# Peptides against a protein of PDB entry 8YVU: the designs that were tried, part 37

Target 1, 39 residues: chain A of PDB entry 8YVU
Amino acid sequence: PQLCYILDAILFLYGIVLTLLYCRLKIQVRKAAITSYEK
Target 2, 160 residues: chain B of PDB entry 8YVU
Amino acid sequence: TWLTVLKKEQEFLGVTQILTAMICLCFGTVVCSVLDISHIEGDIFSSFKAGYPFWGAIFFSISGMLSIISERRNATYLVRGSLGANTASSIAGGTGITILIINLKKSLAYIHIHSCQKFFETKCFMASFSTEIVVMMLFLTILGLGSAVSLTICGAGEEL

## One batch from the design tools (peptide; aimed at target 1 Y5, target 2 C26)

Design b2_p19_3_s2 (made by RFdiffusion4, then SolubleMPNN; from b2_p19_3, 14 letters changed)
Fold by OpenDDE base, seed 3:
Order: structure tokens, then sequence, then C-alpha cells
Structure b2_p19_3_s2 (fold): chain B 39 residues (1-39), chain C 160 residues (1-160), chain D 39 residues (1-39), chain A 19 residues (1-19)
């Protein structure tokens, strides 16, 4: 049972981190697209 | 186009928000149906007594729906409306997290005070169940808040 | 205890989906970078 | 309950459409 809660916390943290990374990557794609459009 | 990708992501975030809201509502309704919270001593179910699963779910659902509609129709007035709704949902989510944390602390304190070694004792079972539900609701609320904030940032970026 | 395991399953699934999306997005960024280099 | 179930199914279908 305690291991389950620990796993929940780890998975939750992982989900948050992945979401942030995904957002950052998306912003990078946007910036690249804008730069390509200006050329 | 990058805009199409962004639209898909906004819609996805909106759907995630609606789903989170629905799950929160389902948990709220299930808890209210199975447990008579009014007869429970203490603040173990303070988040439920405050009605958070209901109003929080409504706010997140509205925010998500508005985000999806705004993205689909690409109308300026809908974008502003979605931004407002997402902001309100973000505030509601933050408040909900606070309430859930308080509830979690109370539930954990209750379990500790009663030295709940026997899971089958009614009081210990209820406290444990409350703790589990509150934790689940907390995670869902954080996910909902994350989606609402993301949608708010996207909406703000479109207005600038 | 059972709810904890259900939450673990949901979070795990969410993590997998996000990872797949991140990988897809990363591939798109790479493709965009290659296309920009060829121009 | 039926409304909630329908809404849940709609959201699930929408989520699946994005996958």
Amino acid sequence: as target 1 above (39 residues)
Amino acid sequence: as target 2 above (160 residues)
Amino acid sequence: as target 1 above (39 residues)
Amino acid sequence: LDFLLKLFLEVLNLLLSFM
C-alpha cells in the first residue's frame, strides 16, 4: 500500500515533467515555424 | 501548419480538462451516494462538504468546453471568453487544491490519532477511503489546473 | 488500496501517451529542422 | 446519471479522436 502511494507520486511528477517538456518542445516548434515563415 | 497543431493541442487540453471535471464529478456523486457525509464526525470529508467536486467539475467542464468551442470556431469573442473561463477555472483549481490538501491533512491526522491498525473498523475504513479519494481528487485537480493554465497561456498568446 | 492501484494505472497510461506524443513532436521538430536546412 | 454517462462517453470519444 505505501509503495502504491509512492508510485502515484512518482508517476504524477513524471506526468508534470513530461507536460512541461511537451509545452517547451511545442514552443520551439512554433518558433521554428515563425522563423521559417519570415525567410 | 503550426496553427493546426496548436489547435489540436488546445482541443486535447480542453478534452482533458472536461474529462478531469467529469471524473471529479463522478467521484463526488459516488461519495455522496455511498456515504452520508452529514453524519460523519470531523472534517474527513471537508472537500466534499464544501462541494468542491461539484463546483470544481462545473468550472473545469465549462472552461474545457469553451476552449474547444473557441478553437473550433476561431472567433475573437470566443477566444476572450475561453481565456476568461480558463482563468476562472485556474483560480478554482488552485482553491480546490488548497481545500483538498487541508482535507488530506485532517484525514491523515484522524488516521494517526485513532491508530488505525484494523482496516475493517468503520471509522478507520472511512478515514482511509476519504484519504484515498482526496488524493485522487488532488491529482485530478492538479491535472485540471495544468490544462487550464496551459489553455490560458495559449489564449493569451493568441490575443497578443 | 484498490483506488491507489487504479490511479497508478491511469497515471501510467497518461505517462505513456504523453511520452508517445513527445516523441512524435520531437520527430516533427527534427523534420522541420531538416527541411529548413535544405532551403 | 444518464446525462453524465453520455457526456463521459462523448469526452472519451473526443479524447480517442486525438490519439
Scores: peptide ipSAE 0.522, ipTM 0.812, DockQ to the pose 0.091
OpenDDE base, seeds 1, 2, 4, 5: peptide ipSAE 0.517, 0.492, 0.513, 0.516; ipTM 0.814, 0.795, 0.815, 0.815

Design b2_p19_3_s3 (made by RFdiffusion4, then SolubleMPNN; from b2_p19_3, 15 letters changed)
Fold by OpenDDE base, seed 1:
Structure b2_p19_3_s3 (fold): chain B 39 residues (1-39), chain C 160 residues (1-160), chain D 39 residues (1-39), chain A 19 residues (1-19)
Amino acid sequence: as target 1 above (39 residues)
Amino acid sequence: as target 2 above (160 residues)
Amino acid sequence: as target 1 above (39 residues)
Amino acid sequence: LSLYLELFQKLLDLLLSFM
């Protein structure tokens, strides 16, 4: 049972990190698309 | 096109937000159906007494729906509406997290003070169950907040 | 304890979905970079 | 509850369609 709560915390942290990385990558894709449109 | 992919991603985030809201609503409904919260003394269910699972779920659901509609119709007024709804949902989510953390602290303190070694004692069982539900709701609220913030950033980027 | 396992399953599923989205986004960034390099 | 479950299933199917 304690392992389950630890796993929840790890998975939660992983989810937050992935969400932040996804947001950053999405912003980069948008910036690249805007730069491509201006050319 | 890249625009179509980005639109699908935002729609997916909106659907995820709605799903999170629905799960929160389901948990709130289950807790209200199984437990008579009005007869429980103490602040163990303070988040439920405040109605957070209901109004929070409604705000997240509306925000997600508006985001999906805004992306589908591509109208400027809908984009602004979606941005406003996502911002409001993000604020509501932050407030909900704060309430849930306070509730969690009170529940944990109750368990610690009563040294709940016997899981079958009614009060200890209720406190443990409340703690588990509050933790689940906290995780769901954080997921909802993450989606709402992501949609808010996307909407803000479209207005600039 | 049972609720913890359900939460783990949901978080795990969320992590998989985010990973797939991240992979798709990464592929898009690569395609955009290749297109920008050819111009 | 059945309506909520049906809505939930529709949302889940929609999420799966985006994957």
Scores: peptide ipSAE 0.498, ipTM 0.816, DockQ to the pose 0.103
OpenDDE base, seeds 2, 3, 4, 5: peptide ipSAE 0.467, 0.496, 0.486, 0.489; ipTM 0.798, 0.807, 0.813, 0.813; seed 3 fails the geometry check

Design b2_p19_3_s4 (made by RFdiffusion4, then SolubleMPNN; from b2_p19_3, 15 letters changed)
Fold by OpenDDE base, seed 5:
Structure b2_p19_3_s4 (fold): chain B 39 residues (1-39), chain C 160 residues (1-160), chain D 39 residues (1-39), chain A 19 residues (1-19)
Amino acid sequence: as target 1 above (39 residues)
Amino acid sequence: as target 2 above (160 residues)
Amino acid sequence: as target 1 above (39 residues)
Amino acid sequence: LDLYLSLFLELLRLLLEFM
C-alpha cells in the first residue's frame, strides 16, 4: 500500500511537470508563430 | 494554423477539466450510494458532507464547457465568459483543495487516535477508504485547477 | 489499496497522453523553426 | 445514470478526437 501511494505521488508530480512543460512549449510555439508572421 | 493548434489545446484542457469534474461526480455519487455519508459520524467525510464533489464538479464542468464553446465559436464575448468561468473554477478548485486537505488531516488524525492496527475493523476501514477517496479527489482537483489556470492564462493572453 | 491502483492507472494514462501530446507539439515547434529558418 | 454515461462517452470521444 505504501508503494502505491509513492507511485501516485510520482505520477502526480510527473503530470504536473508535463503540464507545465506543455504550457511552456505552447508559449514557445505561439512566439515562433508570431515571429514568423511578422516576417 | 497556430491559432487552430492553440484552439485545440484550449479545447483539450477544457475537456480534461470536464472529465476531471465527471470523475469527481462519479466518486461522490459512488461514495454516497455505498456508505450513506449522511449517517456516518465524524469528520472523515467532511468534504463529501460539504458537497464539494458536486459543486466543485459543476464549476469545473461549466468552466470546461464554456472554454470549449468559446474556442469553437471564437467570439469575443464567449472568450470573456470563458475567462470568467475559468477564473471562478480556479478559485473553486483552490477552495476545494483547502477543504480536502483539512479533511485529509482529520481523517489521518482519526486513524491515529483509534490506533487502527486492525485494518479490517469497520471504522478503520471506513476511515482509510475515506482518506483514499479524499486523496484521489485532491489529485483530481489539483489537475482541474491546473487546467483552469492554464485556460485562464490562455484566455487572458488572447484578450491582450 | 485498490483505489490507489486505479488512481495509478489513471495518472499513468494521463502521463502517457500528455507525453504524446508534448512530443507532437515539440515536433511541430521544430518543424516551424526549420521552416522559419529556411525563409 | 444513462445520461451521465452518455455524457461521459461523448467527453471521451472529444478527448480521443484531440489525440
Scores: peptide ipSAE 0.510, ipTM 0.813, DockQ to the pose 0.090
OpenDDE base, seeds 1, 2, 3, 4: peptide ipSAE 0.507, 0.495, 0.518, 0.492; ipTM 0.797, 0.796, 0.811, 0.806; seed 3 fails the geometry check

Design b2_p19_4 (made by RFdiffusion4; failed a check: a stray cysteine)
Pose (drawn by RFdiffusion4):
Structure b2_p19_4 (pose): chain A 39 residues (1-39), chain B 160 residues (1-160), chain C 29 residues (1-29), chain P 19 residues (1-19)
Amino acid sequence: as target 1 above (39 residues)
Amino acid sequence: as target 2 above (160 residues)
Amino acid sequence: CYILDAILFLYGIVLTLLYCRLKIQVRKA
Amino acid sequence: SLCYILDAILFLYLIVFTL
């Protein structure tokens, strides 16, 4: 009954999860590009 | 096979360490700049007053930088420094967790007894704001400490 | 406030959809 | 108003960090 930031609290978790998943994907793709471009 | 997986997956732990260090500065500067932290009737601030946002800001940052540079550049003396920075960050996080837990204990002791019936917006909005902020910081610090301890136990993997 | 929260509430949907598309594309690669 | 300013800084920072 006192909403706004209570609903906005899970959005910070959503932001953290996405901003870590993108970093993990970028590092993984960079490693895959390095391993595939050597030969 | 846990050691190989932890070794090959290393610099993301430095990414999340440096994300914790960077996001700790913003909270710390905003909370310590918007209003004085020594004239609170409920003495709600028990973590920002102790320097915790500025105690592990350039502390997690150096451990994340060392961990990131470790795989980028295999320096002779950088491997030794990375383990020390990881274990010092593990200790700093261990302290931060307990100080943040006693901050939650005091904030709940203030809001719990006759200070404010039901939710906020009666007389102590800052108490609920500080409680929510410290809870978010505690969760983020748990996330960061888990990666710091995982990197600490992955880095040695050998005698000395 | 509430509407401001709603405007950034669907940004996550599109961001996760593009993230899944990138994942499927990289899997194909 | 303060909680909005802090969230704006927070989400701006997360955007900048992902770039």

Design b2_p19_4_s1 (made by RFdiffusion4, then SolubleMPNN; from b2_p19_4, 13 letters changed)
Fold by OpenDDE base, seed 3:
Structure b2_p19_4_s1 (fold): chain B 39 residues (1-39), chain C 160 residues (1-160), chain D 39 residues (1-39), chain A 19 residues (1-19)
Amino acid sequence: as target 1 above (39 residues)
Amino acid sequence: as target 2 above (160 residues)
Amino acid sequence: as target 1 above (39 residues)
Amino acid sequence: NLYLELFAKLLSLLLEFMK
């Protein structure tokens, strides 16, 4: 019932946040790789 | 190497996009097969009437496939094609979100107007079902859009 | 109602998968940082 | 059936990616 929809919202938000964090981490890895290549 | 990691991530995003597309197509097909949308009063299924589950899913599927192929073959022309497809899919996703939000509002309004206390009443059941499906489609569309945008950014970064 | 639970399951699974991927990526970043420090 | 097959293939790809 209502709890299910609330759970959906929470899980959805969690998914978005994790996706953003994953993207940020990916960018960091890319930057590290570029720096390593320049050295 | 970092490139291999990035390729794996892009492939994952592409697969996610394709999966989202397939789920959208499945829902669209199921709803169209079970319910005669043309005979339903109001705009409860406006997103389905617009055919979004179908064309949107196709765009996302193509975008995801092109992204995967581009990453596997590492061809410049494929990268550009994937970027274009991802951009198109992103636009389609945004449009789909808008349509779904409108549909959701209409469905909710319908439920409130009819004071649906009995779930098993035909009209209330259809409205509730539509609302649930639209919410699911909305979430899937947002996920698809996120993947498409991510792939677009990755592709743009490779071209620069 | 049932669709809500299905969505919860899908979102939950997605969240788990993303978490695992994030952890793997984080480990890779750490390994890359260690390798860079040794050079 | 076609959609189910496509879905199954996609699911398989996702599972493979998770490994």
Scores: peptide ipSAE 0.504, ipTM 0.822, DockQ to the pose 0.117
OpenDDE base, seeds 1, 2, 4, 5: peptide ipSAE 0.494, 0.476, 0.487, 0.491; ipTM 0.823, 0.803, 0.821, 0.820

Design b2_p19_4_s2 (made by RFdiffusion4, then SolubleMPNN; from b2_p19_4, 13 letters changed)
Fold by OpenDDE base, seed 4:
Structure b2_p19_4_s2 (fold): chain B 39 residues (1-39), chain C 160 residues (1-160), chain D 39 residues (1-39), chain A 19 residues (1-19)
Amino acid sequence: as target 1 above (39 residues)
Amino acid sequence: as target 2 above (160 residues)
Amino acid sequence: as target 1 above (39 residues)
Amino acid sequence: SLYLELFAKFLKLLLDFMK
């Protein structure tokens, strides 16, 4: 049971990190799209 | 800018692969330290008997490190090396998943055979613990394989 | 204990979905970069 | 000790990536 909670914590942390990275990438895509539109 | 983003992504994947490898190795070490797997009756710890947490962790760690180095230096020989290492890690990950699935099936079968309703029984506790560890390792191996495959695809794309 | 395993499954699925979305977004970024380079 | 060093390097790399 304790190992399950540890795994949950790790997966949760991983999910948060991936979400942040996804958000950053999404912002970059938007910036790239804006730059391409201005050209 | 996009190349730098791709490099950062590859580095992240490499780091994830190394982390996965380290976690797998830690679990392997803990299990080996707590339990004498060689003397355990049955195939509950077949993945550990096969040494997957160790050699798999080594493959993933090497692949991750090579990927990071390849991304940083951007040398052709390093890219090829990273691609080779990632391919090897992908194969190792696939093999590891297979071993872990087999182990999981055996562990689950063991739990069902012994009708483990009480966690206080040593055999049931060991089987449950094995199942939990194998599931964790399976998740980690899938994550590692995903990272290795992603890095392989990225490396192959750079060579083309 | 069962809730923990369910949470693990949900978090794992979330991780996979995020990884796929990240890959798709990465491909979109690459396509956008190629399009911007051709302009 | 080697594992701890590798782990420390990994953590540093992760932190650098997050910056």
Scores: peptide ipSAE 0.487, ipTM 0.818, DockQ to the pose 0.090
OpenDDE base, seeds 1, 2, 3, 5: peptide ipSAE 0.487, 0.472, 0.488, 0.485; ipTM 0.821, 0.801, 0.816, 0.820; seed 3 fails the geometry check

Design b2_p19_4_s3 (made by RFdiffusion4, then SolubleMPNN; from b2_p19_4, 12 letters changed)
Fold by OpenDDE base, seed 1:
Structure b2_p19_4_s3 (fold): chain B 39 residues (1-39), chain C 160 residues (1-160), chain D 39 residues (1-39), chain A 19 residues (1-19)
Amino acid sequence: as target 1 above (39 residues)
Amino acid sequence: as target 2 above (160 residues)
Amino acid sequence: as target 1 above (39 residues)
Amino acid sequence: SLYLELFAKLVSLLEEFMK
C-alpha cells in the first residue's frame, strides 16, 4: 500500500509538470499562429 | 526563442527519462539487497532475474543523458546519437514491458491459485510484494518508454 | 488501497494522453516556426 | 556521493523546468 501512494505522488507530480508544459506549448502555438497570420 | 523552449522541453524529457531510470535502478537494487531472489520459488521475480531493472535503467539513463547533451551542444552527430539512443531505449522499454507483464501474470496467478487469505504468510506476502514492485516497475517503464518515444519523434522531426 | 490503484491508473492514463498531446503540439510549433521562417 | 549529486542535479533541473 505504501508503494501505491508513492506511485500516486510521482504520477501526480508528473501530471502537473506535463500540464504546465502543455499550457506553455499551447500558448506558443497560439502566438506562432498569430504571427504567421500577420505576415 | 522557440528554439530555447524546444531545447528546454527536450531537456525535460531527458531528465524525466533519467529520473525514471534512476528510480528503476533504485527499486532493482533494493529488491536485490533485501530479498534473495535466487531462493524464491516460482517466477514471481522473473523480471528481476532477467536483470531488466538494471540494463533497462542503464539504457534509459544513457538515452536521457545523450538527449540532454545533444540539446545543449546542438551538434549534428550528437543529435543522431541521441536519436539512436532513444530508439534503442524505446526498444528496450518495450521488451521490459513485455517481461514485466509476464512476471505480473505469474505473480497474480500465484495469488489466485493459493487463495492467499492471510497476507502475513511468507509465500503470499512475497507474491504480493512482487506484484506491487512489478506494477511500479511497469508504470515506470511505460513512463520511460513514453519519454524515449517522445524524444525519438522530436529528434526525427529535427532531422527531417 | 483500492482507490490508490484506481488513482494510479487514472493518473497514468492522463500522463500518456498529455505526453501525446504535448508531442503533437510541439510538432505543430516546429512546423509553424519553419513556415514563418520561409516567409 | 556521486549518486546523491546526480540526484540533486536532477531535482534541480526539474525544479528549473517547473518555473
Scores: peptide ipSAE 0.476, ipTM 0.816, DockQ to the pose 0.092
OpenDDE base, seeds 2, 3, 4, 5: peptide ipSAE 0.461, 0.476, 0.468, 0.468; ipTM 0.808, 0.813, 0.812, 0.814; seeds 2, 3, 4 fail the geometry check

Design b2_p19_4_s4 (made by RFdiffusion4, then SolubleMPNN; from b2_p19_4, 12 letters changed)
Fold by OpenDDE base, seed 3:
Structure b2_p19_4_s4 (fold): chain B 39 residues (1-39), chain C 160 residues (1-160), chain D 39 residues (1-39), chain A 19 residues (1-19)
Amino acid sequence: as target 1 above (39 residues)
Amino acid sequence: as target 2 above (160 residues)
Amino acid sequence: as target 1 above (39 residues)
Amino acid sequence: NLYLILFAKLVSLLLQFMS
């Protein structure tokens, strides 16, 4: 049972980190697309 | 195109928000149906007494639906509405997190005070059950908040 | 305890989905960068 | 219990959307 809660915390943290990374990557894609459109 | 990717992401975030809301509502319904919260001593279910599963789920559902509709129809009025709804959902999510944290603290305090060694004791079982549900709802609320914030940023970017 | 395992499953699934989406987005960024370099 | 009643109504609405 205690291991389950620890796993929950780890998975939750992982989810947050992935979400942030995904957002950053999405912003980069948007910037690249805008730059390509201006050229 | 990048716009297509963004639209797909918005839809995904909206669906995630709706799903989170539905799960929260389901938990609320189950707890209210199985347990008489009014007769439980203490504030173990304070989040439920405050009706967070209800109003929080409503805000998240509305925000998610508006986001999906806005993405599909691409109408200016829907974009503004979605932005407003997502902002409201973000505020609701923050409030919900606060309520859930308070509830969690009370539940943990209850468990500590009663020195719950026997899981089958009614009071200890209720406290542990409450703690588990509150933790789940907390995670769901954080996910919903993340989705709402993401949608808000996307909507704000479209207006600029 | 059972709820903990359910949460683990949900978080795990969410993590997998996010990872796949991140990978797809990363591939798209790379393709966009290559296309921009060729122009 | 007003919150319970409201919650039940909301659940009903959600079930209608899911159907």
Scores: peptide ipSAE 0.495, ipTM 0.814, DockQ to the pose 0.052
OpenDDE base, seeds 1, 2, 4, 5: peptide ipSAE 0.491, 0.485, 0.494, 0.484; ipTM 0.816, 0.811, 0.817, 0.815; seed 2 fails the geometry check

Design b2_p19_5 (made by RFdiffusion4)
Pose (drawn by RFdiffusion4):
Structure b2_p19_5 (pose): chain A 39 residues (1-39), chain B 160 residues (1-160), chain C 29 residues (1-29), chain P 19 residues (1-19)
Amino acid sequence: as target 1 above (39 residues)
Amino acid sequence: as target 2 above (160 residues)
Amino acid sequence: CYILDAILFLYGIVLTLLYCRLKIQVRKA
Amino acid sequence: VAAFVFLFAVIALFFYYYF
């Protein structure tokens, strides 16, 4: 009954999860590009 | 096979360490700049007053930088420094967790007894705001400390 | 406030959809 | 970068609600 930031609290978790998943994907793709471009 | 997986997966732990160090500065500066932290009737601030946002800001940052540079450049003396910075950051996080827990204990002791019936917007909006902020910081610090301890245990993997 | 939260509430849907598309594309690669 | 800007926008909404 006192909403806004209570619903906005889980959005911070949503932001953290996405901003870590993108970092992990970028690092993984960079490693895969390095391993595939050597030969 | 846990050691190999932890070794090959290393610099993302540094990414999340540096994300924690960077996000800690924003909260610490805003909270310590918007209003004085020594004239609170309920003395709600028991973590920002102790320097915790500025105690592990350029502390987690140096551990994350060392861990990132470790795989980028395999320096002779950088490997030794990375383990020390990881274990010092583990100790700093261990202290931060208990200071943040006693900050939650005092904030709940303030808001629990006759200070404000039901939710906020009666007389102590700042008490609920500080409680929510410290809870978010505690969760983020648990996330950072778990990766710091995982990197500390992964980095040795050998005698000395 | 509430509507401001709603405007950035669906940004996550599109961001996760593009993230899944990138994942499937990289899996194909 | 877009996910990071989204995170700052959520944090900024916390403080805007405080004011």

Design b2_p19_5_s1 (made by RFdiffusion4, then SolubleMPNN; from b2_p19_5, 13 letters changed)
Fold by OpenDDE base, seed 2:
Structure b2_p19_5_s1 (fold): chain B 39 residues (1-39), chain C 160 residues (1-160), chain D 39 residues (1-39), chain A 19 residues (1-19)
Amino acid sequence: as target 1 above (39 residues)
Amino acid sequence: as target 2 above (160 residues)
Amino acid sequence: as target 1 above (39 residues)
Amino acid sequence: EDALLLLLYVFNLFFLLLS
């Protein structure tokens, strides 16, 4: 059960990192779309 | 060809190897910090007593770093160095798998001998914890070995 | 203990879904970059 | 970038094996 809690912490951290990367990528896509629309 | 695919994925394999090494090092550090392995009865943490998470992580990290550097700089001396490091990491990974399998067998035997029906008993909990950690490390070691072997084959193909 | 394993499964599923969404977003960024380069 | 996606995929596979 203690290992399960450690695994939960690792998976939670992984989820946070992925969410941050996804948000960063989404912002880049939006910026690219705006630049393409202005052309 | 299969070699061409491995060459294209060489950097990825190197990163995977470094990551596997770092995870193994983290597990080793956590276990050594939380548990007094010297006072644990039996050999349920034999892999940790042997220091595998530490020296194995060092070998895999060096191998992965050399592989990435070799790919980026594309120098002959770096290719040879990477090949040597990957070979050493492959040997280390194989040895690590053997140690982990032995540890797993001892942990399972301990659980069986003590008839650990109650998980909350300290000895049974430690044996179960050891089994789970060893299984995780075994999977990580297999992944690391796979990456090291792939990098070794790729490096050998470049030398030919 | 059982709740911990359930949480692990949920976090794992979340990680897979985020990875798929990230891959989809990355493909969209690549397509947008190619279209912008052709203009 | 492709290597990062592959790394995430390997991580997901590893977690799947641990579950």
Scores: peptide ipSAE 0.474, ipTM 0.781, DockQ to the pose 0.070
OpenDDE base, seeds 1, 3, 4, 5: peptide ipSAE 0.480, 0.473, 0.479, 0.475; ipTM 0.786, 0.778, 0.784, 0.780; seeds 1, 3, 4, 5 fail the geometry check

Design b2_p19_5_s2 (made by RFdiffusion4, then SolubleMPNN; from b2_p19_5, 14 letters changed)
Fold by OpenDDE base, seed 4:
Structure b2_p19_5_s2 (fold): chain B 39 residues (1-39), chain C 160 residues (1-160), chain D 39 residues (1-39), chain A 19 residues (1-19)
Amino acid sequence: as target 1 above (39 residues)
Amino acid sequence: as target 2 above (160 residues)
Amino acid sequence: as target 1 above (39 residues)
Amino acid sequence: SDALILLLYVFDRFFELFK
């Protein structure tokens, strides 16, 4: 039971990090699309 | 193409494989340090008795390292070596998954037979702990296998 | 304890989905960068 | 590529902790 909670914490942290990275990448895609449209 | 994408992410896949291997080794070491698996009756820890966390982790680590080195140096002999190591790691991962599934079934059966309503009982605690560890190891093994297979496909594509 | 396992499964699935989405987004960024370079 | 490099760096540091 305690190990499960530890795993949950690790997976949760991993999920948060991935979400942040995804958001950053999404912003980059949007910026790239805008730059491509202005050309 | 998918092959091109996988080739570009080969180093990432290798690192992921090494990380998975290290996590497996850590869990194996922790379990072995806390529990005398050799004296535990039943097959609740069959995957650990088989030494999978150790030999599997070694295979995945070697495969990951070779993949990273192969990508960095881009030498033909390293590519072949990486392909061989990744193939071996894929086989090891498949075997590991099989062992873990068998262990999981045995652990679940044990919990069911003993009607483990009281988690504070030593046997029920061990069975529950085993189940948790086996599930975690199964997830890690699936991730490792996925990376190894991906690297194998990339390596095979480079040889063709 | 059961809730913990369910949470682990959900978080694991979430991690896989995010990884796939991240890969797709990365491909899009690369395509956008190539298109921008060709212009 | 930069994110991958950062990730690799984090992993390398993590592995160094296990050495």
Scores: peptide ipSAE 0.462, ipTM 0.793, DockQ to the pose 0.066
OpenDDE base, seeds 1, 2, 3, 5: peptide ipSAE 0.438, 0.444, 0.458, 0.445; ipTM 0.793, 0.785, 0.786, 0.791; seeds 1, 3 fail the geometry check

Design b2_p19_5_s3 (made by RFdiffusion4, then SolubleMPNN; from b2_p19_5, 15 letters changed)
Fold by OpenDDE base, seed 1:
Structure b2_p19_5_s3 (fold): chain B 39 residues (1-39), chain C 160 residues (1-160), chain D 39 residues (1-39), chain A 19 residues (1-19)
Amino acid sequence: as target 1 above (39 residues)
Amino acid sequence: as target 2 above (160 residues)
Amino acid sequence: as target 1 above (39 residues)
Amino acid sequence: DDALTLLLYTFNRFFELLS
């Protein structure tokens, strides 16, 4: 049972980190698309 | 650039906020249907007694819906309305987190004081159940607050 | 404890979905980078 | 965009189930 709560915390942190990374990557894709459109 | 990204994800954030609100409402409804909170001694369900799952879910749902409508319909009054609703939802989310943390502390303190080794004791079971539900609601509220804050920043950027 | 396991399942599913989206986005970034390099 | 469409579709279906 304690392991379950620890796992929840780890998975929650992992979810936050992945969300931030996804946002950063999406910004990079959009920047790349804008630069390709201007050329 | 960050604002433009948030604008494109505004609908996604709004949907996420509505979904989070609906899940919170479902949990609130389940707890109220299964348990008579008014007859439970202590502050184990203080967040439920405060009605947070209900008013918080309403605020998040309205904020999310307004955000989606504002994105679909580029009207100044809708943008301002969405900004106001998202700001209100952000404040509500912050308040909700505070209430949930207080509830969690009280529930954990109850479990610690009574040394709840016997899971089948009614009071210990209720405290444990409350702790589990409050933790779930806390995670959902943090997610909802994140979306509401993101939408607020996006809306503020549109007003500037 | 049962609710904890349900939360673990939801967070795990969320993590998998985010990972898949991240991979797809990473592939898009790579494709955009290749097209920009060829121009 | 596809992910957003899928999410919106899932949400609409969920809302329909709740109504």
Scores: peptide ipSAE 0.468, ipTM 0.788, DockQ to the pose 0.067
OpenDDE base, seeds 2, 3, 4, 5: peptide ipSAE 0.443, 0.447, 0.460, 0.450; ipTM 0.770, 0.767, 0.782, 0.775

